# Peptides against a protein of PDB entry 3V4L, part 206

Target 1, 386 residues: chain A of PDB entry 3V4L
Amino acid sequence: GQPLAKDKVALLIGNMSYWEHPKLKAPLVDVYELTNLLRQLDFKVVSLLDLTEYEMCNAVDEFLLLLDKGVYGLLYYAGHGYENFGNSFMVPVDAPNPYRSENCLCVQNILKLMQEKETGLNVFLLDMCRKRNDYDDTIPILDALKVTANIVFGYATCQGAEAFEIQHSGLANGIFMKFLKDRLLEDKKITVLLDEVAEDMGKCHLTKGRQALEIRSSLSEKRALTDPVQGAPCSAEALVRNLQWAKAHELPESMCLKFQCGVHIQLGFAAEFSNVMIIYTSIVHKPPEIIMCDAYVTDFPLDLDIDPKHANKGTPEETGSYLVSKDLPKHCLYTRLSSLQKLKEHLIFTVCLSYQYSGLEDTVEEKQEVNVGKPLIAKLDMHRGL

## One batch from the design tools (peptide; made by RFdiffusion4, then SolubleMPNN)

Design b2_p21_5_s3 (from b2_p21_5, 6 letters changed)
Fold by OpenDDE base, seed 5:
Structure b2_p21_5_s3 (fold): chain B 386 residues (1-386), chain A 21 residues (1-21)
Amino acid sequence: as target 1 above (386 residues)
Amino acid sequence: KASTTVIDLPDGSKLVAMGSY
C-alpha cells in the first residue's frame, strides 16, 4: 500500500539579517515559497526568519516536541553555515565574526534527537555553505547516531564547497531553492526527487564547478513528501501536536474599533511568517463633520524593537513586506512586526485616532488600547528559559 | 575577520556565498 504519515511537520529557518556578517536576501523568498509548497503537501509548517542562537535552539526544541513515531519531519535551513569534520553548523544572526561551534547549531545533534522520536521520515534541506571554518578548531565529540533507515539530507552544495544566492537589484533566490521548488510537489520517492533537482542544478552554468547538490540518504523505504497524512488524530499525542501547531498559527481576529467621535476603524492581521505579522488599519466610517482623520498604531511592547519610523506605512512594501502584499486589503496603514518570537507578554498596543472637526483649527486625539493576546509563534513562549 | 565570497556576474548580478570564512 502507499505509505502513510502519522503527521507531517516542518521547521523552516531563514537567517539573512546577520549582525557581524554580510546580509543575505534569498532566505526571505525561499522560506516563503517553501512554506506555501509544504502547506500544499499537508505539512504543519513553522516558518521563522532571523533567529538568534537562543531563538534557534528553542525553535528546534519546539519542532522536536512535534515529532513522534511515524511523523514526517522536515527541517529546512537557509543562511550562513559551515562544515567541520563532517559536522554541519547553522549560524544564528547574532553569531560573532568569526563564528564558532559554540555560537552555532550542530545539525548532527538535531538529527540524534530526531532519531529518538522514531519518525517515519526525516528530511534535512540545508541551504548553506559546507566549507571548513578554520577559525573553529573544535572537534565535536558526537555520540554515535542510531542506525536508522529514514533519513535524507539534501545539501545545497558538496562537502568543502560553498552554496550561493543570486543577488539582483531586487529579489534574490537561493540556487538550491530555485530548482527544488519546481519539483517539490512531485509524487516521487524523496531521494529520486532530489536526484532530479541535482540534475537540473547541474545544468546551471552559473554554479558549474562551484556548487553541486549532494544527497545523503539511509532511506530504504519508498517515502515521498506527497505521502498522505493518516486520518483524524486518534492519539492524545496527535491532538497535542495539532493544538501546539494551531497555537503557533492563530492570528488575532479582525476588530472594529469605535471611537467617541463616531469614527470606526477596522483593525486586521496577516501572517507573513510564523514570527512575522502585518497589522493593518483602515477608516471604515467617518462622520461628515470630521474633515481630516488619521489612525495609527503605537505603544508596542519594547521586546518587539518597533521603530515608529517604520510603522504605519501607506503600502506593505514600505514596511519590507513584498510577499503577502497582494493578499492584503488596499488603502490601509501597515505595520510589520518581524520579531514575534521575542514577545514575552500579550501583544498590547494603542490605536490612536487624530481628527479635525469642520470649523475647528485644533486636532483632537482619541486612543484605544488593544490586547490581541499572543499572536502566532508568540504562543509557544520561546523565551521562557530566560 | 571572516569574509564572504562574492562573485560579480556579467549581467551586474552577484553570487553571494551563504557562509563566511
Scores: peptide ipSAE 0.620, ipTM 0.958, DockQ to the pose 0.794
Fold by OpenDDE base, seed 1:
Structure b2_p21_5_s3 (fold): chain B 386 residues (1-386), chain A 21 residues (1-21)
Amino acid sequence: as target 1 above (386 residues)
Amino acid sequence: KASTTVIDLPDGSKLVAMGSY
C-alpha cells in the first residue's frame, strides 16, 4: 500500500541578521516559500527567523516534542554554516567571529535525538556552506547513529564547498530553494525528487563548478513528502501534538477599541512567521467634530526590543514586511514584532489615540492598554530553561 | 577574523557565501 505518515512536522530556521558576520537575505524568502509549500503537503510547520544559540536549542527541543513513532520530521535550515569531519554545524545569529562548534548546533546530534523518537522519515534540508572551518579544531565525539534506514540529507552544496545566495536590490531565493520549490510538491520518493533538483541546479550557469546539491540517504522505503497523514488522531500523543502546534500558530483575535471621544479603532494581527507578527490599526469610526486622528501602538515589553522609529508605519514594507503585505488590510498603521520567541510575559501594549477637534489647535490623547496574551511561538515558553 | 566569499556578477548583483571562514 502507499506509505502513511502518522503525522508530518517541520521546523524551518532562517538566520540572516548575524551580529558578527555578513548579513544574509535569502533565508527570509526561502523559509516563507517553503512554509507555504509544506503546508500544502499537510505539514505542521514552525517557521523561525533570526535565532540565537539558546533560541535555536529551544526550537529544536520543541520540534523533538512534536516527533513520535511514524511521524515525518523535516528540518530546514538556511543561514551560515560549516562542516568539520562530516558534522554539519548551523550558526546562530549571536555566534562570535570566528564561530566554533561550542557556539553552533550540530545537525548529527539532532538526528540522534530524532532516531530516539522512532520517526517514520527524517529529512534534513541544509542551505548552508559545507566548507571546513579552520578556526574550529574541535573533534566532536558523537555517539554512533542507529540503523533506522529512514534518513535523507539534502545539502545545498557538496562536501567542502560553499553554498550561495544571490544578493541584489530585490528579494530572491537562495540557489537551493530556487530549484527545490519547483519540485517539492511532486509525488516522488524524496531521494528521487532531490536528484531531479540536483539536475536542475546543475544547469545554473551562476553556480556551475562552485555549488552542487548533494544527497546523503539511508532511506530503504519509498517515502515521499506527499505521503498522506494517517486519519483522525487516535492516540493521546497525536492529540497533544495537534494542540501544541495549534497553540504555536494562534493569533490574537481582532479587537474593536472604543475611545471616550467616540473614535473606534480596529486592532488586527497577522502572522508572517511563527516568531514574527504584524500589528495593524485602523480608524473604523470617527465623529465629524474630530478632523484628524491617528492610532499608535507603544509601550511594548522590553524583551521585544521594538524601536519606535520602525513602529506605526504607513505601509507593511516600511516595517520590513514584504511577504504578507498583499494579505493585510490597506490604510492602516503597521508594526512588525520580529522576536516573539523573546517574549516571557503576556504581550501587553498601549494603543494611543491622538486627535484634533475642529476649531482647536491642540491635539488630545487618549490611551488604552491591550493584553493579547502570548501570541504564536510565545505560547511554547521557549525560555523554560533559564 | 573569519571572512565570507563574495563574488561580483556582471549585472551588479553578488553571490554571497552562506558561511564565514
Scores: peptide ipSAE 0.641, ipTM 0.962, DockQ to the pose 0.786
Fold by OpenDDE base, seed 4:
Parts: structure tokens; C-alpha cells; sequence
Structure b2_p21_5_s3 (fold): chain B 386 residues (1-386), chain A 21 residues (1-21)
């Protein structure tokens, strides 16, 4: 019969904003587009940008908690990487220069832990370099993998080679995602799908002789990303997994705030990623005696590292939100919270209404404190132990 | 210090390697 997934779970990590290394751009678009495609395939997707070593470890641990017997697990990573002795290392944004295995996440260690969960399928999509890092002389002793015959690696490049993104004035996919996205929804065995992606990438003149897709698999069954999820959650574990995922993707409800001057604002929230939220404010009612008014958000928790210069913008794009701007309401002030994984406490902030009466020169301010709890990924307490 | 391969393309875009060595 057609294989069934007990559930389907994906972790997508895009690292761009490296502290000690050249910044990337493509992972932003790649994680966003892949998230939308995997959601159409009934995956529970956690999408995360710009993770530190500690945050990446916690993201992987939370992903592993969503895995169970017969669950399909997919890990996508776009960012800096390397390969030493057949071990693939994903590089966190806080990694030193040069980085070593002690600063990085080993993909084969994650695979071992996925095999302990008795997963139905393990897919790794690695959009990173596979060149040897000569600054890391560590030979990791990995435990022997179980013979599960349910493993697929799609590497954006061949062993010992580099993977590239194209940096230009606009947003673009990385080279791997550019071809992967066109086929990802096809009802094919995942190794056949990736082989077709490899053929399509092989036609690209930019990467010819520099980058080529490599498939490494041990897959004895005709498993596809299109394989249907087994119907109603039949186990307590499946219910817990569904609740945990839902909790990590719950937005705050939109609020209507009423000020003493008679101004009413709408405060709204939108998810860009599991760790990236846009706050927007709009004036929904203004008394005629008030000639100008704006509703600013301020006094954010210090752990979010919000630069006030990038807050309260007239467009989503001015905050760095280029992907969800089409789905946002117009004529707001926008603030992008890009590090929700760092939130230790409830998201408490101030809404400051600045306004002017007709015939008064002085600006008046009214303030309201807002507590929205823990939004999105912040509900998982990824900072346990800091 | 490790360095990242950057390749200038004829259109003024850049290929940037997703790794530093």
C-alpha cells in the first residue's frame, strides 16, 4: 500500500547574520518559501532565523520532542557549514572565526537521535558548504547508526565543494532552493524528486563545475513528502505533539486600545517566522479636535535587542520585513521582533499615543502597557538554563 | 582567520560561499 506518515514535522533553520563571518541573504527567502511548501504538504513546520549555538541546540531538542514512531522528520538548514571526515557541521551565527566542531551542530548526531525516535522517514536538506575546514582537526567519534533504511540527504553541493548563494540588489533564493521549490510538491519517491532537482541544477551555467547536488540515501520504501498523514491522532503522544506545535505558532489576538483623549487604535500581530513577529498599530478612530496622532510601541524587553531606530516604521519593508508585507494591513506603524527565541519573560511593551490638538502647539502623550504573554516560539522556553 | 569565497559575476552580482575556511 502507499506509505503513511504518523505525522510530518519539519525544522527549518536559516542563518544569515553571522557575527564573525560574511553575512548571507538567501536563507531568509529559502526558509520562508520552503515553510509555505511544506505546510501545503501537511508538515508541522518550525521556521527559525539567525540562531546562536545554544538556540540551535534547543531548536533541535524541541524538534526531536515532536518526533515519534512513524513520524516523518525533515531538517532543512541554510547557512555556513563545512564537512570534515564525512560529518556535516551547521554553523551558528555566534560561531568564532575560525569555527570548529565544538562551536557547531553535527548533522549525524541529530540523525542518531532521530533514529532513536523510530521515525518513519529522516530527510536532511543541507544548503551549506561541504568543504573541509582545516582549522578543525577534530575527528568526531560518532556512534554507529542503526540500519533503518529510511534516510535521505540532499546536499546543495558535492563532498569537498562549496555551496553558493547569489547576492544581488534584490531578494533571491539560494541555488539549491531555486530548483528544489519547483519540484517539492511532486508525488514522487523523495530520492527520485531530488535526482530530478539535481538534473535541473546541472543545467545552471552559474554553478557548472562549482556546485552540484549530491544525494545520499538508504531508503528501502517508496516514501514521498506527499505521503498522507495518518488520520485522527490515535495516541496521547500525537495529541501532545499537536498541542506543542500549535502552542509554538499561536499569535497574540489583535487588540483595540482606547485612550482617554477618545483615540482608538488597533494593535495587531503577524508571524513572519516561528521566531519573527511583526507588531502593527493603526488609528481606527480619531476625534476631530485631534489634528495628528501616532501610536508608537516602546519599552520592549532588553533580551529582544530591539533598536528603536528600526521600530515604528511607516512600511513593513523599512523594518526588514519584505516577505509578509503583502499580507499586512496598510497605513500602520510596523515593528519587527526578529529574536523571539530570546524572550525569557512575557512580552510586555508600552503603546505610546502621541497627539496634537487643533490650536495647541504642544504634543500630548498617553501610554498603555500591553502584556501579550509569550508569542510563537517564545512559548517553548528555548532559553531553559540561561 | 578563515575567509569566504566571493566570486564577482559579469552582471555585478556576487556568488558568496556558504562557508568560511
Amino acid sequence: as target 1 above (386 residues)
Amino acid sequence: KASTTVIDLPDGSKLVAMGSY
Scores: peptide ipSAE 0.643, ipTM 0.963, DockQ to the pose 0.773
Fold by OpenDDE base, seed 3:
Structure b2_p21_5_s3 (fold): chain B 386 residues (1-386), chain A 21 residues (1-21)
Amino acid sequence: as target 1 above (386 residues)
Amino acid sequence: KASTTVIDLPDGSKLVAMGSY
C-alpha cells in the first residue's frame, strides 16, 4: 500500500538580519513560499524568522516535542551556514564574527534526537553554504547515528561550496528554493523529487560551476512529502501535537473598539509567519462633528523591540510586509510585530485615537488599552527557561 | 573578520553567498 505518515511536521527557519554578518534577503520569501507549499501537503508548519542561538535551540526543542513514531519531520533552514568535518552548522542571527560551533546549531545533533523519536521520515533541506570555517577548529565528537533508513538531506550546494541568493530590485530568492518550489508538490519519492530539482538547478547558467544540489539519503522506502496523514488522531500524543501546533498558529480575534467621542475602530490581526504578525487599525464609524481622526498603536512590551518609526504605516509594505499585503484590508494603519518569540508576557498595547472637531484647532486624544493574550508562537512560552 | 562572497551579474542583480568566511 502507499506509505502513511502518522503526522507531518515542519520547522522552517529563515535567518536574515545578522548582527555581525552581512544581511540576507532570500530567507523571507523562501520560508514564506515553502510554508504555503508544505501546508498544501498537510504539514503542520512552524515558520520562524531571525532567531538568536537561544531562540533556535528552543524552536528545535519544540519541534522535537511534535515528533513521534511514524511522524514525518522536515527541517528547512535558510541562512548563513558552514560545514566542518561533515557536520552542518546553522548560524543564528546573534552569532559573533567569526562564528564557531559553540555559537551554532549542529544539524547532526538534531538528526540524532529525531532518530530517538522513531520518526517515519527525516528530511533536512539546508539552504546555506557548506564551506569549511577555518576559524572553527572544534572537532565535534558526535555519537554514532542509528541505522533508521529514513534520512534525506537536500543540500543547496555540494560539500565545500557556497550557496547563493539572487538579490534583484529589493527582493531576493535562494537558488535552491527557486527550483525546489516548482517540484515540491509532485507525488514522487522525496529523493527522486530532489534529483529532478538537481537537474533543473544544473541548467541554471548563473550557478554553473559555483553551486550544485547534493542529495544524501539512506531512505529505503518509497516515501513522499505527498504521503497522506493517517486519519483521526487516535493517540493522546497525536492530540497533544495537534493542540500544540494549533496554539502556535492562533491569531487574536478582531476587535471593535468604541471611544467616548463616538468613533469606532476595527482592530485586526494577520499572520505573516509563526513569529511575525501584522496589526491593522481602521476607522469604521466617525461622528460628523469629527473632521479628522487617526487610530495608531503604541506602548508595546519592551521585549518586542518595536521602533515607533516603523509602526502605524499607511501600507503593509512600509512596515516591511511584502508577502501578505494582498490579503490585508485596505485603508488601514499597519504595524508589523516581527519578534513574537521574544514576548514573555501578554501582548498588551495602547490604541490611541487622535482626532479634531470641526471649529477646534486643537487635536484631542483618547486611549484604550488592549490585551490580546499571547499571539501565535508566543503561546509556546519559548522563554520559560530564562 | 569573515566576509561574504558577492558576485555582480550583468543585469545589475547580485549573487550573495549564504555564509561568511
Scores: peptide ipSAE 0.620, ipTM 0.959, DockQ to the pose 0.820

Design b2_p21_5_s4 (from b2_p21_5, 8 letters changed)
Fold by OpenDDE base, seed 1:
Structure b2_p21_5_s4 (fold): chain B 386 residues (1-386), chain A 21 residues (1-21)
Amino acid sequence: as target 1 above (386 residues)
Amino acid sequence: KASRTVIELPDGSKLVAMGSY
């Protein structure tokens, strides 16, 4: 019969905003596009941008908690990387220059932990360079992997080579994702799908002799990303997994705020990623005696590192939100919270209404504090280990 | 100091390596 997945879980990490390294751009689009495709494939997707070492470790640990016997696990990483002695290292955004294995996540260690979960399929999609880092002479002693015959690696490039993003007109796409996205929905064995992606990449004149997809597989069964999820969750673990995923994707409810001046504000929330939320405000009612009014959000928790200069923009794009802007209401002020994984407490912030009465030169301000609890990934308490 | 490969293309686009060494 067609193979069944007990469930499908994906962790997507896109690191771009490196502190000590050159910034990337492609991981933004690539994580977003892959998230949408994997959702169409009935994956439970956690999508995270710009993680520190600690945050990456916690994200992997939380992902491993979602894995169980017969579950399909997919890890995608887009960011800086290297490969020493056949060990692949994902580089966190806070990694020092030069980065070393002690500051990085070893993919083979994650694979070991995934094998302990008795997963039905383990897919690694590594959109990073695989060049040797000569600043790291560490030879990791890896424990022997189990023979599970369910592992697939799709490397964006071959051993010792670089992976590239194409930067054009201010946007960027990874070369790997450019070809992967066109085939990802195909009902094919995952290794066959990746072989077709490799052939398509091989026709790309831009990367010819620079980047080539490498597939490493022990997959003995005809497993596909299209394989149906087994029906209603029958186990306590499946219910916990569904609840944990749902918590990581729960948005705050839209609010109607009423000010003393008679102005009504709609406050809304949208998810761009599991750790990235857009707040938007709109004036839904204004008394005629008020000639001008604006609703600003301010006083965010310090842990979110929100620059007020980037808050309360007239367009989503001015916040850096290019991907979800079509799904957002128009004529709002927009604020992008890009680091929800740092939120230790409830998201409490101030809505400030600035307004002017007809015939008065002075602006008046009214403020309301809003508590929206822990939005999205902040519900997973990724900080519990400190 | 680690550096990344950048390749300028004839159309003004750039190939940028996803790693620095």
Scores: peptide ipSAE 0.525, ipTM 0.941, DockQ to the pose 0.824
Fold by OpenDDE base, seed 4:
Structure b2_p21_5_s4 (fold): chain B 386 residues (1-386), chain A 21 residues (1-21)
Amino acid sequence: as target 1 above (386 residues)
Amino acid sequence: KASRTVIELPDGSKLVAMGSY
C-alpha cells in the first residue's frame, strides 16, 4: 500500500535581514511559495522570517513539539550558511561577522532530535552555502545518529560550494527554489523528485559549474511529500499537535470601531507569514460633514521595533508586503508587523482617527485602544526564557 | 572581514552567494 504519514509538519525559516552580513532577498519569496505548496500537500506549515539565534532555537523546539511517531517532518532553511567537517550551520540574523558555530544552528543536532521523536520521514531542504568557513575551526562533537532509514537532505549546492540567489529590480527565487517549486507537488519518492530537480537545475546556464543540487539520503521506503495523512487524529498527541498548530495560525478577528463623530472603521488582519501580520484600516462609514478622515494605528509595543515611517501606508507594498497585496482589501492604510515572535505581551495598540469638519480648519483626533491578544506565532511564547 | 561572492550578469542582474566568508 502507499505509505501513510501520521501527520505532516514543516518549519520554514527565511533569513535575509542580517545585522552584520550582506542582506538577501530570495528567502522572502522562497518561504512564501514553499508554504503555499506544502499547504496543498496537507502539511502543517510554520513559516518564519528573520530570526535571531534565540528565536531560531525556539522555533526548532516548537517544531519538535509538533513531531511524533510516524509524523513527516520537513525543515526548509533559506539564508546564510556554511559547512565545516560535514556539519551544516544555519546562520541567524544576529550572527557576528565572521560566523561562528556557537552563534549558529547545527542541522545535524536538529536531525538527532527529530530521530528521538520516531518520525516517519525527515526532510531537510537547505538553501544556503556549504562553503567552509575558515574563521570557525570548531569541530562540533555530535552524538551518533540512529539508523532510521528515513532521512533526506536536499542541499541547494555541493559540499564546499556556494548557493546563489538572483538579485534584480524585482522579487526572485533562489536558484534551488526556482526549480524545486515546479516539481514539489509530483507524486514521486522524495529522492526521485529531488533528482529530477537536480537535472532541471543542471540545465541552468547561470549556475553551471558554480551550484549543483546534492541529495544525501538514507530512505529505505517509497515515501513522498504527497503521502496522505492517516485519517482523523486518533491520539491525544495528534489532537494536541493540531491545537498547537492552529493556535500558532489564529488571526485576530476583524473589528468594527465606532467613533463619537459617527465614523466607523473596519480593522482587519492578514497573515503573510507565521511571524508577519498586516494590519489594515478602512473607513466603512463617514458622516457627510466630515471632509477628511484617516485611521492610523500607533502606540505599538516596543518589542516589535515598528518604524513609524513604514506604518500606515496607502499600499501593502510600501510596508514591504509584496506577496499578499492581491488578497488584501483596497483603499486601506496598511501596517506590517514583521517581528511577532518578539511579542512578550498582548498586542495592544491605538487606533487614531484624524478628521476634519467642513468649514473648520482644525483637525480633530479621537483614539481607541485595541487589544487583539497574541496573534499567530506570538501565542507560542517563543520568548520564554528571556 | 568576511566577503560575499557577487557575480554580475549581462542583463544587469546579479548572482549573490547565500553566505559570506
Scores: peptide ipSAE 0.538, ipTM 0.945, DockQ to the pose 0.797
Fold by OpenDDE base, seed 3:
Structure b2_p21_5_s4 (fold): chain B 386 residues (1-386), chain A 21 residues (1-21)
Amino acid sequence: as target 1 above (386 residues)
Amino acid sequence: KASRTVIELPDGSKLVAMGSY
């Protein structure tokens, strides 16, 4: 019979905004496109951008809590990386220059922990460089892996080689994701699918002799990303997993704010990623005596590090949101919250209505505080260890 | 200071390495 997954869980991490290293661009689009494809495959997807070491550790720990016997686990990483002594290191955005293993996440350690969960399939998709880092001489003593015969690595490049993004006109895509996305929905054994991606990438004249996909697999069974999820959640653990994932993807409800002047504001929310939310405001009712009015959001929690210069934009694109702009209502003011994993408390902010009456020169302001609870990934309290 | 590989293509696009060494 076709293999069944007990559940399917994916963690996608895209690191771009490095503090001490050259910034990337491709992880934004690549994590978004992969998230949408894996959702079509009935994966529970957590998608996270620009994580620190601590935030990456917590994201992996939360991902491991979603894993159990017969669950399919997929980890995708796009960002800076290196490979020393056959160990793959994912580089957090706060990593010092040069990289060191003490400030990076070792993929083989994550694999060990996944094997302890008795997972049905472990897939690693590593869209990073695999060059040796000569500044890190640490030889990690790793515990011996179990023989689980359910491991697949898709490396964007060969050992000792670089992985590339194509940058054109401000946009970028990773070479690996460019080819992976075209085949990811195919009902094929995951290793066969990746072999076809490797062949497609091998035909690319741009990367020929520079980047080639490497597949490392112990997968003894015919397992595919298309394998159906087992119907009823049969265990208490499966119910807990479903609830935990659902909490991490719950948006605040849209609300109508009423001001004393008689202006009504619609406040709405959209998810770009599990840690990235767009807030939008629109005037839904205005008294005729008010000639101009705008609704600004302000007074955000300091932990979110929101620059007011990037808030309250007339387009989603001006906030840095190019991916979800088609799904957003038009004629709003838009604010992008890109670091929801840093939110310690409830998301409390102020809606400030600035307006002018006909025949008065002075602008009037009214303010209303809004509490939307913990949106998206902020419900997982990823910061609790700080 | 670590440097990244950048390859300029004839069409004005760039291949940029996802790492710096």
Scores: peptide ipSAE 0.531, ipTM 0.941, DockQ to the pose 0.842
Fold by OpenDDE base, seed 2:
Structure b2_p21_5_s4 (fold): chain B 386 residues (1-386), chain A 21 residues (1-21)
Amino acid sequence: as target 1 above (386 residues)
Amino acid sequence: KASRTVIELPDGSKLVAMGSY
């Protein structure tokens, strides 16, 4: 019979905004494109950008809670990385310069934990360099992996080699994701799919002799990313998993705020990623006696590190949101919250209405505090360990 | 100081390594 997945869960991490290292650009688009493809494949996708070491550990822990017997687990990482002694290290955005294993996540440790969950399939897609880091002399003593015939690694590059992003006109894609996305929906054994991606990458003149896809697999069964999820959740654990994922993806409801002057503001929310939300404000009703009227958001929780200079932009693109801009209402002010994982409390902020009456030069301000609870990933309390 | 490989292409695009060493 066709293999069935008990469920399908993916964690996608894209690290770009390194503190002590050169910034990347490709992970933004690559995580977004992969998220959309995996959702079409009925994966429960958690998509996270720009995680610290602590936040990456917590994201992995929450991902592991979604894994169970016969579940398909997929981890994608795009960011800085290195490989020492056959161990792959994902570099958090707060990693010191130079990288050290003590400040990085070892993929083989995550694999060990996934094997303990008795998963049906473990897929690692590692869009990072695999060059040896000579500044890290640590030989990790890893516990022996269990012999499970369900592991697939897709490495964007060969051992000891670099992986590249292509930067053009301000946009970037990873070379691996550029080819992976074209085949990801194919109903093929995952190792066959990745082999075809490797052949497509091998035709790329830009990366010829610089980057080549490496496949490492113990997968003895014909498992595909297209394998159907087993029907109605038959276990309490599957229900809990579904609820946990749903909570992590729940947006605040759109609100209509009414000000004393008779102005009505629409406050809306959109998810770009599991930890990235756009707030947008629009004036939906204005009395004719009000000639100028602006509605801006302010007084965000300090934990979000929101620079007011980057808030209340006339376009989503000015906030750094290029991907969801087509799905957003036009003629709003836009604010991008890119670090929802840092939110310890409810998202409380102020909507400020600034307006002028006809024949009065003085600007009037009205303010309303808004509490939207914990949006998206902030519901998982990824900070509970502090 | 760790360095990152950057390859400038004839079309003005850049290949940028996803690592710094």
Scores: peptide ipSAE 0.538, ipTM 0.942, DockQ to the pose 0.818

